Peptides against a protein of PDB entry 8BZL. Designs and how they scored, part 5

Target 1, 228 residues: chain A of PDB entry 8BZL
Amino acid sequence: SYDRAITVFSPDGHLFQVEYAQEAVKKGSTAVGVRGRDIVVLGVEKKSVAKLQDERTVRKICALDDNVCMAFAGLTADARIVINRARVECQSHRLTVEDPVTVEYITRYIASLKQRYTQSNGRRPFGISALIVGFDFDGTPRLYQTDPSGTYHAWKANAIGRGAKSVREFLEKNYTDEAIETDDLTIKLVIKALLEVVQSGGKNIELAVMRRDQSLKILNPEEIEKYV
Target 2, 242 residues: chain B of PDB entry 8BZL
Amino acid sequence: SRRYDSRTTIFSPEGRLYQVEYAMEAIGHAGTCLGILANDGVLLAAERRNIHKLLDEVFFSEKIYKLNEDMACSVAGITSDANVLTNELRLIAQRYLLQYQEPIPCEQLVTALCDIKQAYTQFGGKRPFGVSLLYIGWDKHYGFQLYQSDPSGNYGGWKATCIGNNSAAAVSMLKQDYKEGEMTLKSALALAIKVLNKTMDVSKLSAEKVEIATLTRENGKTVIRVLKQKEVEQLIKKHEEE

## One batch from the design tools (peptide; aimed at target 1 A24 K27 T76, target 2 E21)

Design b1_p8_7 (made by RFdiffusion4)
Pose (drawn by RFdiffusion4):
Structure b1_p8_7 (pose): chain A 225 residues (1-47, 50-199, 201-228), chain B 238 residues (1-200, 205-242), chain P 8 residues (1-8); non-standard residues A62 YCM
Amino acid sequence: SYDRAITVFSPDGHLFQVEYAQEAVKKGSTAVGVRGRDIVVLGVEKKAKLQDERTVRKICALDDNVCMAFAGLTADARIVINRARVECQSHRLTVEDPVTVEYITRYIASLKQRYTQSNGRRPFGISALIVGFDFDGTPRLYQTDPSGTYHAWKANAIGRGAKSVREFLEKNYTDEAIETDDLTIKLVIKALLEVVQGGKNIELAVMRRDQSLKILNPEEIEKYV
Amino acid sequence: SRRYDSRTTIFSPEGRLYQVEYAMEAIGHAGTCLGILANDGVLLAAERRNIHKLLDEVFFSEKIYKLNEDMACSVAGITSDANVLTNELRLIAQRYLLQYQEPIPCEQLVTALCDIKQAYTQFGGKRPFGVSLLYIGWDKHYGFQLYQSDPSGNYGGWKATCIGNNSAAAVSMLKQDYKEGEMTLKSALALAIKVLNKTMLSAEKVEIATLTRENGKTVIRVLKQKEVEQLIKKHEEE
Amino acid sequence: SLAEKLFS
């Protein structure tokens, strides 16, 4: 089989294929995640008439208690999502507990890292925001990128214009903003309206403590706008 | 040998996949192919690229392929690659029927093939398939459906779409004329002739298939030349 | 562009 080293070091210690994978993420639609007190919210920018909205969604459930949003190559994302879904079931089988948000994040990150050091393969061209609750009810938000690095965040953005949205969230992520569920959803819509020039072209989802993923209707989003 | 390896599965500096993009270029030079969803069925309209006089026409169709009882598809791009992929689609549909004893839902069949196409872009060092496919079908979950896939393995559901030559012009005509939720098969057939009239008119130059439900059973039929010649006459009056 | 279809 094909064994060519694709990800290699360059002078100065750069891994060019990873950096190029990060460029693929920037070409992706904006995704925003905010961790609230008892709620986590994900929002994504949408790119069209005659298209079935159900089939092209950027927010996916990995397990009953974990879901994710992504930016970058949509085909690479389907592969990572299905790999994570299989791992969530393997964990329930072996430990008899649902996966922690951290566990599945670590799994997705290590999968991505393996694709930066394996022969015959290019890195995954996606970043992911992963949200959910732990057994003790603690809300979580993690980010993964193509290098395999992962971190926890109070709020974050990935994809096109992520730097601008992040700077908005830094100034606006306060206790007042995450005091209630309505204000937590509102902060995500405001963060997206910063780069979407729009309001009717946004998808949004909410996850509450042990209540599973709820995707909001267009009519419910119009009320906030 | 590293010297002769064209490295078909790497990123460009901008995060682009050049072989995928070049494959999409090949599809843009293929025969026009479009699909339209309606309340009582789904249709595929295709430009025949085999319009030579000395051709025999031994099959019921040239560009439209039955995948299983409830599904058909059409292709744009490299014909040989399309043969490999359509054979694989039939195998996936049969594997699902064997396992679950029920037909494969349409989206599950599209996802399964797209995973194969995505693998060719990430590992193996091989050129990708130069094929875009339109899928039409019916399942108990979502009823009549239309899907499109491209060489990277991306797919999407559509009420109407077009692939191949002059597809951008065709998508424009569809946005103007397609009445969302009010289309019948007869009106969708009229719109298909209208679209192919601009982007290309003769019955020998086109191929039309329809998918409908009759007595709880799916019917996939290629329209005879007589029915196509009548549809062409009905449009010229407009 | 065709490149944009990778991210659709």

Design b1_p8_7_s1 (made by RFdiffusion4, then SolubleMPNN; from b1_p8_7, 3 letters changed)
Fold by OpenDDE base, seed 4:
Structure b1_p8_7_s1 (fold): chain B 228 residues (1-228), chain C 242 residues (1-242), chain A 8 residues (1-8)
Amino acid sequence: as target 1 above (228 residues)
Amino acid sequence: as target 2 above (242 residues)
Amino acid sequence: SLADRLFE
């Protein structure tokens, strides 16, 4: 069956394992990314942290480097592998090129990694999509999305995970120059977008903000409530 | 869905890894293992199922393994897989110590093994390990720690958790009785006995069927101790009197 | 579900 072959095209040209990996992504919690004028914002749906779970170990948004962060949807263990590889590459780039990676560069690296796992027999695709945000050295904010196939594109705003469709529809309607005119408005846009799929308001949202020439900031629940 | 059960490295049409799920399901039938984090220590409590008269008395623990001077783990699932993974944990810890001349941080050890587990879910010709682990440890970064990992290579930190048979019920009980910030090792031991008494498929909890290890700090050193049967008996007796 | 634990 073509469905079981990792690297075999179907008669109609489909790579089923890649498509199925994309379905795996839809089982992940929703993540949203928005590029503002001088800000990039990532928001994720917090799974109800099980009582007695250490919150420190439940992070859906991670830094890849000082100027790049990533949110993901899909298989958590797969994500860890990708994150680690990306972090190593970021550090390697700093050593070899003597500059931080561009957001595009690291996105392409991740995409290439994913693509290789779609073409090699004996390896299944990564079951994750990622939103990668950050600033290039010139201060330009960037947002990229990658999927299990290894494709990547630049976005103004995008969403991944179980609620991605609804969030994207919201963003398509509400992403305007006016809506991102200020940092605060950009943050509000992300929160509003997430609220399309997240119940119980700000308590179930994790929000990360990166401003130009600033480090990644994860907002606390109180800060998020101010925007709700 | 059964058609996709034969190969370990494929997604189902719904994006599921059934072999990983099945491995996790299998672990649900294994002996119960509990972990509880306290302010002054951390403990593992495990069900001992293999009580054979011919077992060598020197066998200190069936399910609890010392990994290094600062960490121990308990296992639920396939014994052979557990042996491989526990050995790997020891090797990773020793290699780190050799390279950096300091003990491996707890989470790093857990993560290293989890990366191996994940690989066995992604690479062809491999099956998932049919093992979940609880890790207890101490390091200078985070102090006392408790982690859980599963066949997927996912892990998390916990204040208290359970794997194996009746784990869901055990976790529910832990959620009810665990007092955050006020848990002493003594209280944790009592809680462990309470939970095991209710979740183990035994008419009466006996010391011969329970293994307990504690990890504490004494004089700036980590002490990992497996409780003697008499100590466990005393804990059980105390619980019965309450 | 067990499946849900695999995904974030």
Scores: peptide ipSAE 0.298, ipTM 0.801, DockQ to the pose 0.749
OpenDDE base, seeds 1, 2, 3, 5: peptide ipSAE 0.282, 0.190, 0.281, 0.035; ipTM 0.748, 0.665, 0.765, 0.650

Design b1_p8_7_s2 (made by RFdiffusion4, then SolubleMPNN; from b1_p8_7, 3 letters changed)
Fold by OpenDDE base, seed 4:
Structure b1_p8_7_s2 (fold): chain B 228 residues (1-228), chain C 242 residues (1-242), chain A 8 residues (1-8)
Amino acid sequence: as target 1 above (228 residues)
Amino acid sequence: as target 2 above (242 residues)
Amino acid sequence: SLADLLFE
């Protein structure tokens, strides 16, 4: 059956394993990314940390480099592989090119990696989508999304995971120049977007903020509550 | 020959990896293993099912494996798979020690194995390992640690957790009785016995059916000790008196 | 569900 073949096109030109990997992404918790004027914000739905789980080991937002961070939705183990490879590439780039990666560069790298896993008979696609945010060396904020197919695009705002559709609809309506006029408003927009799908408010949201020429900051719950 | 290993774990139409889920289901039929983190140590307790009279008792533990001087693990699932993974853990730990002249950090060892597990879910011709592991360890970075990993290559740190048969019920009990910040190794041992007594499919808990290992720090060294049967009997007796 | 444990 075409649906079980990793690298075979269906008669109608579909790669079913890629499509099914996209369905896997929808099982992941929601992640949101928003590009502001001088800020990029990632928000994720905190999967209720099981009582007795070490919170340190439950991170959905990961730094790839000092200027780039990533949120993902889908298979956690798959994500770890992608993150590790991306981190290595970021470091390699610094060593070889003597500059940090652009957000587009590392996105393209990740996308290429994913694409290769759609074309090899011996590999299934990665079951993850990623939101990649950061700043280029020129200070331009960037937001990219990748999917299991290895496609990538630049976005002003986007969402991935189980609540992505609702969040995107919200963002399409509410993402305006006025809504991102300040850093605080941009953060508030992300929170509001996540609240479309997250029931318990600020306690179930993790937010990462990267401002121009600043390191990634993970907001604590108290800081998040100030925006709610 | 690139064996076109044709049978890769593939996504279902709904985006599920059924082979991984089935591997996890298989683990649910394995003997119960639990781990509890305390302030002054960490422990593993495992159900011993294979009490064969002809088994050479020289094996200190059927389900608990020492990985290095600072780490041990317990396994639930396919024994052959467990042997492969535990050997790999030992090899990874030794290679790290050789390369860096220091013990591998606990989480790094766990992650290294989890990457292998994940690979067996993604690359062709491989099936998922039918094994979940609990890891206990100490390192200079985070002190005493407890981790759980599954066939998917996912892992997490825990204060207390359980794998294998009746693991959900065990976890529920642990959630009720675990006192965060106040857990001593002594209290953890008592809790382990309590949980095993309720979750094991046995009429009466006996020392012969339970393996317990503790990991502590003494004089700046990690000590991994498997409790003697008499010690386990005493713990059971104490529980019965309460 | 077991499936939920695989995804974040």
Scores: peptide ipSAE 0.253, ipTM 0.764, DockQ to the pose 0.776
OpenDDE base, seeds 1, 2, 3, 5: peptide ipSAE 0.192, 0.142, 0.220, 0.127; ipTM 0.705, 0.656, 0.729, 0.651; seed 1 fails the geometry check

Design b1_p8_7_s3 (made by RFdiffusion4, then SolubleMPNN; from b1_p8_7, 3 letters changed)
Fold by OpenDDE base, seed 4:
Structure b1_p8_7_s3 (fold): chain B 228 residues (1-228), chain C 242 residues (1-242), chain A 8 residues (1-8)
Amino acid sequence: as target 1 above (228 residues)
Amino acid sequence: as target 2 above (242 residues)
Amino acid sequence: SLADRLFL
C-alpha cells in the first residue's frame, strides 16, 4: 500500500506520509501568528496543564534566537528536535556570518530539514507545522509558516493546529490595515482570532509579542485580560 | 487501526503513531512507579513484582537506578529497554561531566535521552522503547526536580506523578492529596504509601513489594538513599494506624 | 487519550 511507504508517490502523485503528517498537525492545539506594522504576535491555545505538572515544561512558543520566535502544532517530541536544530543553526549563523539570521533564512533551514525527512526511506516526516515570527536586521517584521512537507510561505497572518481553519477564516475577514494599525490592535486581533476556538477566554491563551528592537515578551494572564 | 501498527515509522491516515501508542499501552501493564516532589527532597516509590527467592539479595532495587550523584530514575516497561536507556543516561551524564567538569543539569539529561527516544520513533528499522521513566534529581538551577518521559520522547516536569499500572488512578489521588508548597519529604513518603496501598493490585501492602528511594541535600551534597525494608514497614504501619 | 499526550 502506498500509504505505508514513506517516500513512494501514489499513482495520483500523493505522498501519503506527508499528508498523514499534516493530519498529525491537526491534533495539536491551535497556534496563530499575526504580523503587524512594527510587531509580530504569536498566540496559542494553552493546553490545560495537568494539575501537578510544571508549566515551565509545557510550552508551545519558544525563542529560536533573540530576533526569532516559533510556535508549533503537532508532535511535541518532533518539535523539540526541530527547535534544537534551528537554535543551533541560529548560533552557527551568528558565529560564521557575524549577523543574526533573517526570519526567511531560518524558516528555509527548517523547511529544508523537514523536506529531507520526506525523501528518506529511513525516516518519517516531522509531524509538526510551525509559525516562525521575528524581525530582520532592517527592522522588517516577518511571519512564515512551515508544514511537514517542508514547504514554507510568508504570511500576514496564519494559523496552525486543530482550530486553524476557523481561525484562518476569521483572519481572512478581519485582517485589515486598520486592525493592525497599532500594536494593541494587533494583539487584540490575535486574541479575538484565538477566541474563535478557545473556550474560557484569556485564561487559556498564551501570547508572545515581539516588537521592533525588543526581545520576546510573553504576556502574563493579567496582561492578556486587558485585551479581552 | 490494525493495518498501521506493523511499521514503527509511519503515520496512520489520521496522523497517529500507533506503535508509540502501543508502547505506552504496554507500560500501563508494568508495575506502578510514583514520584513526589517535596520542599526538602524528592522520592521515587516503585512496585516490586519480581520477588523470587532465588534472586540475589544484592539487588537492592529492581526498578530504581542511580544515574549519577545528583539523579536517579525509576522505570516502567520492558526491562531490556530500561537497561539500555538507564545505561545511556549514565553515559550521557558521564560524558557531560567529562566535557564540562560539572554535573549535567537534570533537564538536560532528560532531554538528551528523550531525543534518543524520539529518534527511535522517526528512524526506520527501529521500534519505540517500551519504557516510561520517572527522574528525580537536584541541580543548582532548579533545585529538586521530578520529570516523566514516555516512549514518544516527550517529557514534562511534575510535582507528583505516576507511571505503570493504575497510573491514572494514582495521579487522581495525588491531585487530591498533594498540598503545593507544604509538602515535606515526610508527608510525601506518607502520600506515596497511601497511593500505593490503593493502586497496587495487592490485598495488603508489604515492604517486600515496595521500593522507595529519597533524594535529599545534606551539607551541600546530594544524598540518594534507598529505604531499608524496616523503614518501609514503619511507613506502612503508620499508614495503617491513621 | 494516550494519543492526545503526544501532541501539543
Scores: peptide ipSAE 0.412, ipTM 0.802, DockQ to the pose 0.741
OpenDDE base, seeds 1, 2, 3, 5: peptide ipSAE 0.366, 0.403, 0.392, 0.080; ipTM 0.727, 0.772, 0.772, 0.743

Design b1_p8_7_s4 (made by RFdiffusion4, then SolubleMPNN; from b1_p8_7, 4 letters changed)
Fold by OpenDDE base, seed 2:
Structure b1_p8_7_s4 (fold): chain B 228 residues (1-228), chain C 242 residues (1-242), chain A 8 residues (1-8)
Amino acid sequence: as target 1 above (228 residues)
Amino acid sequence: as target 2 above (242 residues)
Amino acid sequence: SLSDRLFE
């Protein structure tokens, strides 16, 4: 049987492979994104890195361009493909349009890529969701989420992965204008949100911060502990 | 449930890629391969299972392959798949060299192959490669490096790791005995022998059943050397005396 | 589990 038609509609109108890809995302460690006033913050649950593993090669947060970062949940190898394609597009855009991508643009690109893999013969959906954060050229902070289906939306705050439900519930209750009034408060909000699902405190959290006109900064454990 | 086992690139209802998992399981039946990173070098040690008297002695390395002047790999899994991937690695490295007039960085070579592996898990009509690889290399960016990749296209850098038969036990032993920052190539070799002696399903470890390659830097050049049988014998003997 | 290694 030529497994060419991997993602097909069920009789009841479901795309099971897309739904199952969403289940794959839930197996990933938790990632959270929060848009502040002049800051975007990504936080991820650190997967227990094996003692002998090089931490450099275990990254759940990556830069797509100088003004855009992404965290993902799901299949790591799939994520790498998406990240690489996105990076190429960011560079291509700079060359052809002579401006950096907007966060919405690159999100739409990623979403379109994912969608194509749900409709192309002989391809399975990507088993990843992504939180894409950054700044548009006008200085506006943005947060987007995309799913295996290729659907994307803009968010004030969101979470993906295993503990996403609990984190989202926390954010729904605690995301206020007061809670994001300062950069530090925004960071603290992300940490508190992650602590809903992460055991053993700040040692198991990775945080990335992007401020206006600044590059992505990965916080070290000591910096994280200052907020806890 | 059986439908998801037969299709090569589909998610299960639980979000699992069973064919990838099965490929990884198959690798567990392959000969043991170890990699250990030291301060002054990196090594691969691999179990040699095909010992036939009629084999031409010219086959120096069955499981360890030189990829370019700065990298080598060992393989665990389906031999035919390994050959394809090893050849692809060489081609990628060569194309990079020709295009950029410099050796491909170690991680980039690993990533390039991992993208291929990943593709075989996502594109229909293909099965995952039933191969895990250990990569050793040196580049100007990160110095000595050790990587592991699996059928999923996932990879990671390691100070020490193991693939193939009894890999979990080997990794456990490595975790216990590996001293970060204090590992010399000499100590790494000794550790490799120690771990292989315990993980290989043989009564006595013999030099005929073990292949070891070291990657070092000499006078600003990478040197990849497969240890001679006599050298391996000496390492084994030394271990038996301790 | 082997499956856990595939996801992040």
Scores: peptide ipSAE 0.317, ipTM 0.773, DockQ to the pose 0.773
OpenDDE base, seeds 1, 3, 4, 5: peptide ipSAE 0.287, 0.283, 0.313, 0.178; ipTM 0.749, 0.744, 0.802, 0.665

Design b1_p8_8 (made by RFdiffusion4)
Pose (drawn by RFdiffusion4):
Structure b1_p8_8 (pose): chain A 225 residues (1-47, 50-199, 201-228), chain B 238 residues (1-200, 205-242), chain P 8 residues (1-8); non-standard residues A62 YCM
Amino acid sequence: SYDRAITVFSPDGHLFQVEYAQEAVKKGSTAVGVRGRDIVVLGVEKKAKLQDERTVRKICALDDNVCMAFAGLTADARIVINRARVECQSHRLTVEDPVTVEYITRYIASLKQRYTQSNGRRPFGISALIVGFDFDGTPRLYQTDPSGTYHAWKANAIGRGAKSVREFLEKNYTDEAIETDDLTIKLVIKALLEVVQGGKNIELAVMRRDQSLKILNPEEIEKYV
Amino acid sequence: SRRYDSRTTIFSPEGRLYQVEYAMEAIGHAGTCLGILANDGVLLAAERRNIHKLLDEVFFSEKIYKLNEDMACSVAGITSDANVLTNELRLIAQRYLLQYQEPIPCEQLVTALCDIKQAYTQFGGKRPFGVSLLYIGWDKHYGFQLYQSDPSGNYGGWKATCIGNNSAAAVSMLKQDYKEGEMTLKSALALAIKVLNKTMLSAEKVEIATLTRENGKTVIRVLKQKEVEQLIKKHEEE
Amino acid sequence: SYADKLFS
């Protein structure tokens, strides 16, 4: 089989294929995640008439208690999502507990890191925001990128214009903004309206403590706008 | 040998996949192919690129392929690659029926093939398949459906779409004329002739298939030349 | 563009 080293070091210690994978993420639609007191919210920018909206979604459930949003190559994302779904079931089988948000994040990150050091393969061209709750009810938000690095965040953005949205969230992520569920959703819509020039072209999802993923209707989003 | 390896599965500096993009260029030079969803069925309209006089026409169709009892598809791009992929689609549909004893839902068949196509872009060092497919079908979950896939493995559901030559012009005509939720098969047939009329008219130059439900059973039929010649006459009056 | 279709 094909064994060419695709990800290699360059002078100055750069891994060019990883950096190029990060460029693929920037070409992706904006995704925003906010961790609230008892709620986590994900929002994504949408690119069309005659298209079935159900089939092209950027927010996916990995397990009953964990879901994710992504930016970058949509085909690579389907592969990573299905790999994580299989791992969530393997964990329930072996430990008899649902996966922690951190556990599945670590798994997705290590999968991505393996694709930066394996022969015959290019890196995954996606970043992911992963949200959910732990057994003790603690809300979580993690980010993964193509290098395999992962971190926890109060709020974050990935994809096109992520830097601008991040700077908005830095100034606006306060206790008042995450005091209630309605204001937590509102902060995500405001963060997206910063780069979407729009309001009717946004998808949004909410996850509450042990209540599973709820995707908001267009009519419910129009009320906030 | 590193010297002769064209490195088909790497990123460009901008995060692009050049072989995938070049494959999409090949599809844009293929015969026009479009699909339209309606309340009582789904249809595929295709430009025949085999319009030579000395051809025999031994099959019921040239560009439209039955995948299983409830599904059909059409292709744009490299014909040989399309043969490999359509054979694999039949195998996936049969593997699912064997396992679950029920037909594969349409989206599950598209996802399964797209995973194969995505693998060719990430590892193996091979060129990708130069094929875009339109899928039409019916399942107990979502009823009548239309899907499109491209060489990277991406797919989407559509009420109407077009692939191949002059597809951008065709998508424009569909946005203007397609009445969302009010289309019948007869009106969708009229719109298909209208679209092919601009982007290309003769019955020998086109191929039309329809998918409908009759007595709880799926019917996939290629329209005879007589029915196509009558549809062409009915449009010229407009 | 064809490049944009990768991200659709």

Design b1_p8_8_s1 (made by RFdiffusion4, then SolubleMPNN; from b1_p8_8, 3 letters changed)
Fold by OpenDDE base, seed 4:
Structure b1_p8_8_s1 (fold): chain B 228 residues (1-228), chain C 242 residues (1-242), chain A 8 residues (1-8)
Amino acid sequence: as target 1 above (228 residues)
Amino acid sequence: as target 2 above (242 residues)
Amino acid sequence: SNADRLFE
């Protein structure tokens, strides 16, 4: 069956395992990314942390480097592998090139990694999409999205995961220059976008903000509620 | 070789990894293992199912394994897979110690194994490990810790959790009775007995069917101790009197 | 469900 072949094209030119991996992404919690003028914001739907679970070990937003962070949707274990590889590459780049990676560079690296896993008969695709945000050295905010196929594109705003369609529709309607005129407005836009799919308001949202020349900041629930 | 490469855990049309899910389902039929984190220690309690008269009495623990001086684990699932994974954990821990001249941090050990587990879900010619693990440990970074990992290579930290048979019910009970910030090892032991008594498919809980290990700190050293049968009997008796 | 535990 073509459906079970990892690297075989269907007669109609489909790579089913890649498509199925994309379906896996849809089972993940929603993540949203928005590029503002001088800010990038990632928001994720918090799965109700099971009572008795250590919250420290439940993170959907992670730093890849000082200037780059990532949110993902899909298989958690797969994400860990990608994150670790990306982190190593970021450090390697700093060592060899003596500069931090550009957001595009690390995105391309991740994309290439994913693509390789679509072309080997000995490997299944990664079941994750990622939103990668950060600042280039020149201070330009960037947002990229990658999917299981290894494709990547730059975005002004995007979403991944189970609620991505609804969130994207919201962003398409509401992402304007006025809506991102200030950092606060940009943050509000992300929150509003997530609220399209997240129930119970700010308690179920994790928000990360990176401003120009600043480190990643994860907002606490109280800070998020101020924007609701 | 190519035929084996074709036997990779693959996505279903709906994006599921059924082989991983099936492995997890299989674990649900294994003996119950509990982990409880306390302020002054951490414990593992495991159901002992293989009580064969011909088993060598030297078996201190069937399901609880010491990994290094600061960590232990319990396993639920395929025994052979468990043996491989526990051995790998020991090797990883020793290699780290050799390289860095320090004990491996608890979470790093867990993560290292989880990366292996994940690989067995992604690479051709491999099947998922049919094992879930509970890890208990102490390190200088986070103190006492409890982790759970599954066949997918996913893991998480817990205050209390359960794997194996009737794990969902056990977790529910733990959620009800676990008092955050007030849990002593003594209370944790009592809670473990309480939960096992209700979740094990036995008419009466007996010490011969339960293995308990505690991890504590004494004089700046980690002490991992498997409770003696008499101690477990006393815990059971105390529970019955309440 | 077991499936739900695999995804974040």
Scores: peptide ipSAE 0.378, ipTM 0.808, DockQ to the pose 0.779
OpenDDE base, seeds 1, 2, 3, 5: peptide ipSAE 0.338, 0.360, 0.364, 0.359; ipTM 0.766, 0.789, 0.791, 0.794

